Peptides against a protein of PDB entry 2YKT. Designs and how they scored, part 236

Target 1, 231 residues: chain A of PDB entry 2YKT
Amino acid sequence: SRSEEMHRLTENVYKTIMEQFNPSLRNFIAMGKNYEKALAGVTYAAKGYFDALVKMGELASESQGSKELGDVLFQMAEVHRQIQNQLEEMLKSFHNELLTQLEQKVELDSRYLSAALKKYQTEQRSKGDALDKCQAELKKLRKKSQGSKNPQKYSDKELQYIDAISNKQGELENYVSDGYKTALTEERRRFCFLVEKQCAVAKNSAAYHSKGKELLAQKLPLWQQACADPS

## One batch from the design tools (peptide; made by RFdiffusion4, then SolubleMPNN)

Design b2_p30_6_s3 (from b2_p30_6, 22 letters changed)
Fold by OpenDDE base, seed 4:
Structure b2_p30_6_s3 (fold): chain B 231 residues (1-231), chain A 30 residues (1-30)
Amino acid sequence: as target 1 above (231 residues)
Amino acid sequence: FREELQELLRRTIEEFLASLEQLSKDIEAF
């Protein structure tokens, strides 16, 4: 039946979320955690490198002939520190505003969707069974009326079953239709949430990259001239 | 019944598509 087709479509939306979207989202979170770990590793390694650069700046500052180059080396390390602070802020937001929130949602969602699908299936079946029952009772009534000496006795009851069948059929169709809209809405909400969270991460990433570019663009010409223009 | 449901399905999809803009404004979380 057409109701059965739309019912199958509704079930398939829930199944797609549970069997495709949620596993893919878990993988996305796992890849995000791996990326975060790698960036943390870069941060640690970079700190060691630029701390060593500061030490070279200290030695330059103690020299008689290269004292001004000490300040240049310190500025290089300081710009790195500022860029790194922006990265750490971005990573903190990436962890707290994306990964943690998605992880919490995806774990709760499996149970929620299973319950939602089960509720829909139970109600859909209940409405279908009620319709089938009314149809069966009408058929029994008609058989009884055909064997009766007074068929008119059953006419009002027959009309009641016909009306009940019509109403239950319409109710089932509407329920399945609304169920399909609901399922598609549930899917869309999940994608929208992901997009919104990723937009927040993108804004933070843009701020990190912009600040880094600004700082380096400002200082790099000065650093390049430092050896040619001794004080 | 099957023909009526196919028409219902078509209308349901069209109504849903028309409501997507409003839905997107109301979504904050899932």
Scores: peptide ipSAE 0.011, ipTM 0.384, DockQ to the pose 0.008; fails the geometry check
Fold by OpenDDE base, seed 3:
Order: structure tokens, then sequence, then C-alpha cells
Structure b2_p30_6_s3 (fold): chain B 231 residues (1-231), chain A 30 residues (1-30)
């Protein structure tokens, strides 16, 4: 029946969220943590590189013909160090404000969805059982009427059952329909959330990289000129 | 130079953190 099909669809939406979306979200969180670790690793490795650059700057400063290049090298190392430190702080925020929150949310969501599905199933079954009972009673009544010498005796009761069945069927259909709409809304909300969040992350990332580029672009000509200008 | 860099970084961080805060709120409402 239409109601049965819609019921199956409703259950499938909840199952899709619980069995596909939420596990995928957990994986997304895990990949985010891996990405964070990798970037932290980059920052750590960069420390050694820029420390070595500082040593080169020290050597330049000790030279007779390259003293000014020492300051340039120090400046280069310091700028990069500051950028890396700030990136590390942003990664901490990324971890605490996004990944951790998502992790907490996905666990809570599993419980919520299970309860929501169970509630829906219980009420759907209750309405279905009530409908089936009325249908069964009508069938019994009709059998009695056919075997009776006075079938008119049962006519009013038959009409009552027919009306009750119609009403219960309508209620069941409406309930299942609303349940399906609710389930789809829950699913859509989750996807919309991901889209919006990733847009925000992407926008911030782009802005950060742009500003980093601008900062370096301001200094790069100066550093390049230092090589052309003799002491 | 350092002041300019610090200001640029500060603004960048603030913008980023503000976005993360919004993300956090949306996650909470999820």
Amino acid sequence: as target 1 above (231 residues)
Amino acid sequence: FREELQELLRRTIEEFLASLEQLSKDIEAF
C-alpha cells in the first residue's frame, strides 16, 4: 500500500543517516584529525629549517662583505616562524571548535535518531494495529450478517466500522506522511550543515592564505634587492 | 615591519576564529 511504502521510505531515511551519514561523518572527523597532525608535523619540521636559516644569518653577520644579508636572513626566518606559530594556534582552534564538537555531536545524534525512529515505529505500529483490528471486526460482522435471517440488524454497525476504518486509514497515512517529511528534513539539515560549514572553512582558509601571500609579497622585493645592493 | 605583520596575523586569526565560532554554533544546532 501507499502507506506501507512511505513507511519503508521513512525508515530508510533514518537508517541512511544512522548507518551511512554518521559513520561517514566520523570518518570525516578522523581525516580532519589526521590533517591536523600532518600540519602540526609541518610546523615542527619548519622549526628546524628556520633555525638553520638563522645560523646562516649569523654567519653572514660575521662576514665582512655580507653583513646586511644577515639581517635579511633573520627577518626571513622570523616572518616564517611567526606565520607557522599562528597556523599552529589556528589548528588548535580547528581541533577544539570544529573537530571535537563534531565528534560530540555525532555520538549524541546516534542516540537521538535511534529514539526518534523507535518512537515513530511504535506509533506507526499502534495505528496500523488499530486499523487492522477494525478491518477484522468488519469482516467478522459481514460474515455474521450473511448467515443471519435479519441482515438489516447489522447495517448500522457495519457503517460505523466503515467510517472508523476510513478515519484510521487517513490518520495512518497522514502520520506516515508527516514522518517522512520530518525524516527528510532531518537528513537535509545535516547535509546543509556540512555544506555551510565547509564553505566557511574554505573561505577562512582562502583569506588566511591570501594574507600570508600579501605579507610575503611586501617583503620579498626588499629581500631580493638586498642581493643586488653591495655592502 | 613586525607591527604590520602582527596586525595582519591578528586580523587573520580573528576572522578565522570568528568563522570557527559560527561553525561551532551551527554544529550545536545540528
Scores: peptide ipSAE 0.008, ipTM 0.292, DockQ to the pose 0.036; fails the geometry check
Fold by OpenDDE base, seed 1:
Structure b2_p30_6_s3 (fold): chain B 231 residues (1-231), chain A 30 residues (1-30)
Amino acid sequence: as target 1 above (231 residues)
Amino acid sequence: FREELQELLRRTIEEFLASLEQLSKDIEAF
């Protein structure tokens, strides 16, 4: 029946969230933590590289003929330090605004969705059982009427059961339809939350890249000029 | 040695700039 099909679809939405979306989201969070750790590793490795660059700048500053190149090397290291600080800030935001919030939600969702699905199933079954009972009583009444010498005695009661069945069928269909809309809304909210959090990450990433580009664009002409005009 | 070091620094800056330009294009294309 249409109601049974809609019921199956509703249960499938909840099952998809619980059995596919939530596990995939947990994996996404785990991959995000790995990515954060790798970027922190890049930060550490970069520090070693630019500390070595500073050492080269110190040697240039101690030289008689390359003192100005020492200042250039120090500026290069400092700009990279500023870019790295911006990356660390982005990583903190990535952890606190995306990973932590997703982790909190996915943990709460397992219990919430199980309860929501059970509530829906219980009420759907209750309405279905009430409908089945009315249908069974109508069938009993019709059998009794066929065996009676006065079938007209049961006509009013038959009409009452037909009306009750129609009303209960309509209530069940509406409940299942609303249940399906609710389930789809719950699914959509979870995807929307993920998209919104990923948009925040994208914004922070864009700010990181923009700041890095700005800092380098400001200093690069000065560094190029220092190499072109050897003193 | 000074000229060699200056040339090395110049090349390093140019390679870094090229990498940034490529990164910018990749971001804009995405």
Scores: peptide ipSAE 0.000, ipTM 0.188, DockQ to the pose 0.320
Fold by OpenDDE base, seed 5:
Structure b2_p30_6_s3 (fold): chain B 231 residues (1-231), chain A 30 residues (1-30)
Amino acid sequence: as target 1 above (231 residues)
Amino acid sequence: FREELQELLRRTIEEFLASLEQLSKDIEAF
């Protein structure tokens, strides 16, 4: 029946969230932590490289003929430091606004969804059983009526069961329909939450890239001229 | 040694600038 099909669809939505979405989200969080660790590693390695560049700048500053190039090398290292500060801010946001919040949600969600599904299943079964019972009683009544010498005695009761079956069927269909809409809303809410958190990370990432581009664009022409205009 | 160090410094700056130019192009192409 349409109701049975919609019931199966509803259960499948909950199962998909519990068995596919939530495990995939845990994996996504784990991959995010790996990415964060790798970026922290890049930051550390880059510091060593630019510290070595500062040392080259010190040597230039100690020279008689290359002092201005020392200042250029120091500026390059300072711009790098500023870019790294922006990266650290982005990483803090990535950790706090995405990873931590997703971890908090995914750990609580399995219990919530299990309870929600169980509640739905219990009520659906209760309504279904009540309908089946009413249908069974109507069938018994019809058998009694067919075997009776006075079938008219059962006519009013038959009408009452028919009306009760119709009402209970309508209630079951409405309940299952609402249950399906609720399940789809729960699924959508989880995807929306992920999208919203990823948007926040994207904004902070854009700020990091913008600041880096700005700093480099400002200084690059000056640095390119440093060797062309010897003092 | 001073001349060699100056040449090393020049090359280091040029290589760095070239890397920055490439990065800028990559950002613009994205």
Scores: peptide ipSAE 0.000, ipTM 0.160, DockQ to the pose 0.221

Design b2_p30_6_s4 (from b2_p30_6, 22 letters changed)
Fold by OpenDDE base, seed 3:
Structure b2_p30_6_s4 (fold): chain B 231 residues (1-231), chain A 30 residues (1-30)
Amino acid sequence: as target 1 above (231 residues)
Amino acid sequence: MRKELEELLRQTIADFLAFLEQLEKDIAAF
């Protein structure tokens, strides 16, 4: 029946969230944490490299013929430091705005969805059982009427059961339909939450790239000219 | 509607992954 099909669809939506979406999201979070760790490692490794560059700048500053190149090397190190600071800010946002929030939602979701599905199933079953009972009683009544010398005696009761069955069937169909809409809404909310959090990360990443590009674009011509124009 | 949402999710994830790959390349270029 249409009601049975829609019931199966409703249950499948909940199952898809619990068994497919949430595990996939957990994996996504795990991959995000790995990526964050790798980028943090880049920042740490870069510190050593640019500290060494500063040392080269100190040596240049102490020289007679390369003093101006010392300043250039210091500027290169400083610009990199600023770029790394922007990366760290992006990573903090990535952690706090995406990973942590997604993780919190996933942990709470299993209990919530299980309860929601159970509630739906319980009420659906209750309505279904009530319908089945009325159908069974109608069948009993019809059997009794067929064996009676006065079938007309049962006509009013038969009509009452038919009406009750129709009403209960309509109620069941409406309940299952609403259940399906609710389930789809729950699924959509989870997709939207992920999209919104990714948008926040994208904005922060764009800021990181923009700042880096700005700083390098400003300084690179100066640095390139430094070797051509000795002081 | 469901299929559209699933596709949107897949596209969003794919785009984000592509962005992260580009980010890695950009960092490596520094």
Scores: peptide ipSAE 0.012, ipTM 0.326, DockQ to the pose 0.020
Fold by OpenDDE base, seed 2:
Structure b2_p30_6_s4 (fold): chain B 231 residues (1-231), chain A 30 residues (1-30)
Amino acid sequence: as target 1 above (231 residues)
Amino acid sequence: MRKELEELLRQTIADFLAFLEQLEKDIAAF
């Protein structure tokens, strides 16, 4: 029946969230933590590299013929420092605004969804059982009527059961329909939450990249000219 | 659209991994 099909669809939505979405989200968080760790490693390694660059700048500053290149090398190191600071701020945001919040949500969600599904199943079964009972009573009544010398005696009661069955069937169909819409809304909300958090990360990343581009665009022409025009 | 994006992402990751592999080889040879 339409009601049975919609019921199966509703249960499948909840099961998909619990058995597919949430585990996948946990994996996503784990991969995010690995990515964060790697980026932190980049920051650490970059510090050593640009500290060494500063040392080269010091040597240039002490030379007779390359003094002006010392300033260039120092500027390169300073721009790097500023870019790394922006990266660190982005990483903090990535951790606090994405990973932590997703981890909190996914941990709470399993219990919530289990309870929601159980509630739906219990109420759906209750309504279904009530309908089945009315249908069974109507069938019993009709059997009694067929065996009776006065079938007209049962006509009013038959109409009452028919009306009750119609009402209960309508209620069940509406309940299952609303349940399906609710389940789909729950699923959509979880995807929307992920998208919204990724949008926040994207904004922070854009700020990081914009600042880096601005700094490099300002200085790169100067650095490129330094070797061509010794002072 | 989704399939195209997924393919693009897979290709991007593959290209990046290939780059890293080559970089490691170059460093090892140095």
Scores: peptide ipSAE 0.005, ipTM 0.316, DockQ to the pose 0.026
Fold by OpenDDE base, seed 4:
Structure b2_p30_6_s4 (fold): chain B 231 residues (1-231), chain A 30 residues (1-30)
Amino acid sequence: as target 1 above (231 residues)
Amino acid sequence: MRKELEELLRQTIADFLAFLEQLEKDIAAF
């Protein structure tokens, strides 16, 4: 029946969230933590590299013939420090706005969804059983009427059961339909949350790249000129 | 509606990946 199909669809939405979405989200969070760790590693490694660059700048500053290039090397290190600060800000956002919040949501979700599904199933079954009972009673009544010399005596009761079945069928269909909409809303909410948090990460990432580009674009011509025209 | 949501998610991911690819190109071109 249409109601049975809709019921199956409703259950499948809840099952998909619990058995596919949530495990996949946990994996996503785990991969995110690995990515964060790798980026933190880049930050640490970069510090060592630019500290070494500063040392080269010190040597240049001590040189009689390359003293001005010392300042250039120091500027290069400083610009990189600023770029690195932007990366650190992005990482903080990545951790606090995406990973932590997703982790908090997914951890409690299994119990919530299980309870929601169970509640829906219990009520759906109750309504279904009540409908089945009325249908069974109507069938019994029709059998009695068909075997009777006076079928007309059962006509009023037959109409009552038909009306009751119609009402219960409508109630069941409405309940299952609403249940399906609710389930889809729950799924949508989870995807929307993920999308919104990922958008925040994207914005912060864009800011990091933009700031880096701006800083380098401003200084790079000056550094290139220093090599051509010693001063 | 479910299929639409799945498609929206796929498209969102695709758009994000495309954005990252463009950023890489922009950085390389600079």
Scores: peptide ipSAE 0.015, ipTM 0.363, DockQ to the pose 0.019
Fold by OpenDDE base, seed 5:
Structure b2_p30_6_s4 (fold): chain B 231 residues (1-231), chain A 30 residues (1-30)
Amino acid sequence: as target 1 above (231 residues)
Amino acid sequence: MRKELEELLRQTIADFLAFLEQLEKDIAAF
């Protein structure tokens, strides 16, 4: 029946969220944590590199013929510091706005969805059982009527059962239809939440890249000319 | 100006290390 098909579709949506989406989201969070750790490692390694660059700047500043290049090397290190600060802000945002929130939500959602599916199944079954009962009673009544010498005696009761079956069928169909819409909405909400959080991360990443580009674009011409003008 | 920049870099390094330490704790707690 149409209601049975829609019921199966509804259950499949919940099952897809619980068995595919939620595990995939947990994996996404885990991969995000790994990515965060790797970026932290990169930033730490970069610190060592630019500390060494500062040391080269110190040596240049102490030289007789390359003093001005010391300032250039220090400026390079300073630009890196500013870029690094922006990266740290991005990492904080990535951790706090994406990973933490997704992890909290996925754990709550697993429990919520299980309860929601169970509630839907219980109510769907209850309505289905009530319909089946009315159909069974109508069938019994029709059998009695066919065996009776006065079938008209059962006509009013037959009409009552037919009306009851029609109403219960309609209620079941509406309930299952609403259940399907609800399930699809729940699925969409989860994807939308992921997209929204990823958009926030993307904005922060864009800010990081923009700031880095700006700083380097401003200073790079000066640094490139430093070797051509021995002071 | 050089001394100021060196001090700023040292402070930035210290802040970054503190950040990484906190991040590691947060990841471990996660």
Scores: peptide ipSAE 0.006, ipTM 0.325, DockQ to the pose 0.047; fails the geometry check

Design b2_p30_7_s1 (from b2_p30_7, 20 letters changed)
Fold by OpenDDE base, seed 2:
Structure b2_p30_7_s1 (fold): chain B 231 residues (1-231), chain A 30 residues (1-30)
Amino acid sequence: as target 1 above (231 residues)
Amino acid sequence: SAFDEELKKFKEEVEKKLKEVEEIKKEDEE
């Protein structure tokens, strides 16, 4: 029946969230932590590289013929430091505003979804059982009527059961339909939260990239001419 | 923070939902 199909769809939505979405989200968080760790490693390695570049700049500054190139090398290291500071800020936001928040919510969500599904199932079954009972009583009444010398005696009661069955069927269909809409809303809510948090991360990332691009665009022409224009 | 308040509300929602399920179970046992 339509109601049975809708019921199955509703249960499948909850099961998909519990068995597919939430485990995938946990994996996403784990991959995010790995990514964060790798970026922290890059930060540390980059510091060593540019510290070594500063040392080369010091040597240039001490030379007789390459003094001005020392300043260029120092500027390169300084721009890197500024870019790295922006990266660290982005990473803090990535950790605090995305990973931590997702981890806190996903831990609680299993209990919520289990309860929500159980509630739906219990109420759906209760309504279904009530309908089945009315249908069974109507069937019993019809059997009595067929065996009676006066079938008209049961006509009013038969009409009452038919009306009750119709009403209960409608209530069940509405309940299941609303249940399906609710389940879809729960699913959408979770995806929307993820999208919103990723948007925040994307904004912070854009700020990092913009600052880096700006700093490099300002200085790169100067650095490129340094060897051609001894001063 | 705004998130802390959201998380608090979500915890309350979870507790409410759990309570509703327990109430239904009690009704079915009676």
Scores: peptide ipSAE 0.118, ipTM 0.720, DockQ to the pose 0.023
Fold by OpenDDE base, seed 1:
Structure b2_p30_7_s1 (fold): chain B 231 residues (1-231), chain A 30 residues (1-30)
Amino acid sequence: as target 1 above (231 residues)
Amino acid sequence: SAFDEELKKFKEEVEKKLKEVEEIKKEDEE
């Protein structure tokens, strides 16, 4: 029946969230942590590289013919430090505003979804059972009426059961339909939350890239000319 | 934080849903 099909669809939405979405989200969080670790590794490696660059700048400053190039090398290292600080800020936000928040929600969500599905199943079954009972009673009444010498005495009760069945059928259909809409809303809510958090990450990433571009664009022409001006 | 408030609301939703399930179970046992 239409109601049974809609019921199966509703259960499948909840099961998909519980068995596919949430495990995938946990994996997403794990991959995010790996990504964060790798970026932290890049940060550490970059520090060593630019510390070595500073050492080269010190040597230039101690030279007789390349002193001005020492300042250039120091500026390069300083710009890198500023870019790196922006990256660290982005990583902090990535950790605190995305990974931690997703982890907290996904843990609670398993309990929520289990309860939501259980509630839906229980109420759906209750309404279904009530409908079945009314149908069974009508069938019994009709059998009794057919065996009676006065079938007219059962006519009012028959009408009452017919009306009750119609009402209960409608209630069940509406409940299952609403249940499906609710389940879809729950699914959408979870995807929307992920999208919103990822938008925040994207914004922070854009800020990082913009700052780097700005700093380098400002200084690069100066650095490019440094060797053309022989002191 | 905005997230802390959201998390609090979500916890409340979880608790509400759990209570609703318990109430249904009690009604089925009566």
Scores: peptide ipSAE 0.189, ipTM 0.762, DockQ to the pose 0.025
Fold by OpenDDE base, seed 5:
Structure b2_p30_7_s1 (fold): chain B 231 residues (1-231), chain A 30 residues (1-30)
Amino acid sequence: as target 1 above (231 residues)
Amino acid sequence: SAFDEELKKFKEEVEKKLKEVEEIKKEDEE
């Protein structure tokens, strides 16, 4: 029946969230933590590289004919420091605004979904059982009426059961329909939350990239000319 | 923060849902 099909669909939505979405989200968080760790490693290694560049700048500054190149090398290192500061801000956002928040939500969600599915299943079954009972009673009544010398005695009661069955059928269909809509809403809100958090991270990432591009675009022409200018 | 409030609301939803299931179980046992 349509109601049975919709019931199966509803259960499948909850199962998909519990068995596919949430495990995948946990994996996503884990991969995010790995990415964060790798970026932290890159930033540390980069610091060593640019600290060494500063040392080269110091040597140039001590020279008689290359003092201006010392300033260029110092500027290169300083621009890197500023870019690195932006990266650190991005990483803080990545950790606090995405990973931590997703982790907190997914940890609680298993309990919520289990309870939600159980509630739906219990109420759906209760309504289904009530309908089945009414149908069974009507069938018994009809058998009794057919075997009776006075079938008209049962006519009013038969009508009452028919009405009750119709009402209970409608209630069950409405309940399952609403349940399906609710389940789809539950799924959607989880994807929306992920998208929203990813958007926040993307904004911070854009700020990092923009600042880096701006700083390098401003200074690179100057640095490129430094060797062409006679001392 | 906005997230803290959202998280609080979600915790409340979880508790409410769990309570509702317990109530249904009690009714079914009666």
Scores: peptide ipSAE 0.051, ipTM 0.678, DockQ to the pose 0.024
Fold by OpenDDE base, seed 4:
Structure b2_p30_7_s1 (fold): chain B 231 residues (1-231), chain A 30 residues (1-30)
Amino acid sequence: as target 1 above (231 residues)
Amino acid sequence: SAFDEELKKFKEEVEKKLKEVEEIKKEDEE
C-alpha cells in the first residue's frame, strides 16, 4: 500500500542518516583534524625558515655595501609573520566553529535519531494495529449479518465501522506522510548545518588569502627594485 | 562585502538544490 511504502521510505531516511551520514561526518571531522595538524606543522616549519631569513637580514645590515638589503629581508620576514598570524586565526576558527561543533552534534545525534525513529515506529504501529482491529471487527459483523434473517439490524453499526476505518486510514496515511516530511527535514537540517559551517571556514580562509595577497602586493614591487638601486 | 554576497548566493543555491532533491523524493512517492 501507499502507506506501507511511505513507511519504508521514512525508516530508510533515518537509517541513511544513522548508518551513512553520521559515520561519514565522523570521518570528515577526523580528516579535518588531520588537516589542522598538518597546517600547524606548516606554521612551525615556516617560523624556522623565516627566522633564518631574519638572520640573513642581520648579516646584510652589518655589511658595508648591502645594508639596505637588510631592511628588505626584515620586511619579507615581517610580512610572513603577519600572514601566519592570519593563518592561525583561520585555524582557530576552523577548530572552534567547524570541528568542535560538528563533533559535539554528531556525538549526540545517534541518541536523538534512535529515539526519533523509535517514537515514529511505535506510533505508526499503534495506529496500524488500531486500524487492523477495526477492520477485523467489521469483518466479524458482516459475517454475523450475512447469517441473520434480519440484516438491516446491523446496517447502522456497519456504517459506523466503515466510517471509523476510513478515519483511521486517513489518520495513518497522514501520520506516515508527516513522518516522511519530518525525516527529510532532519536530513536536510544536517546538510544545511554542514554547509553553513563550511561557509564560515571558507570566509575565514578567504580573509587569510586576501590579507596575504594585499601584503605581498604592497611590498613586492619595493623588494624587486631593491637590487637595482645603487648602494 | 562582495564575498559575503557571493557566499550568500552560494548558500541559497545549495539550499535550493537540497529542496529540489526533497521535492523529487516526495513526487516519486506519490
Scores: peptide ipSAE 0.024, ipTM 0.418, DockQ to the pose 0.105; fails the geometry check

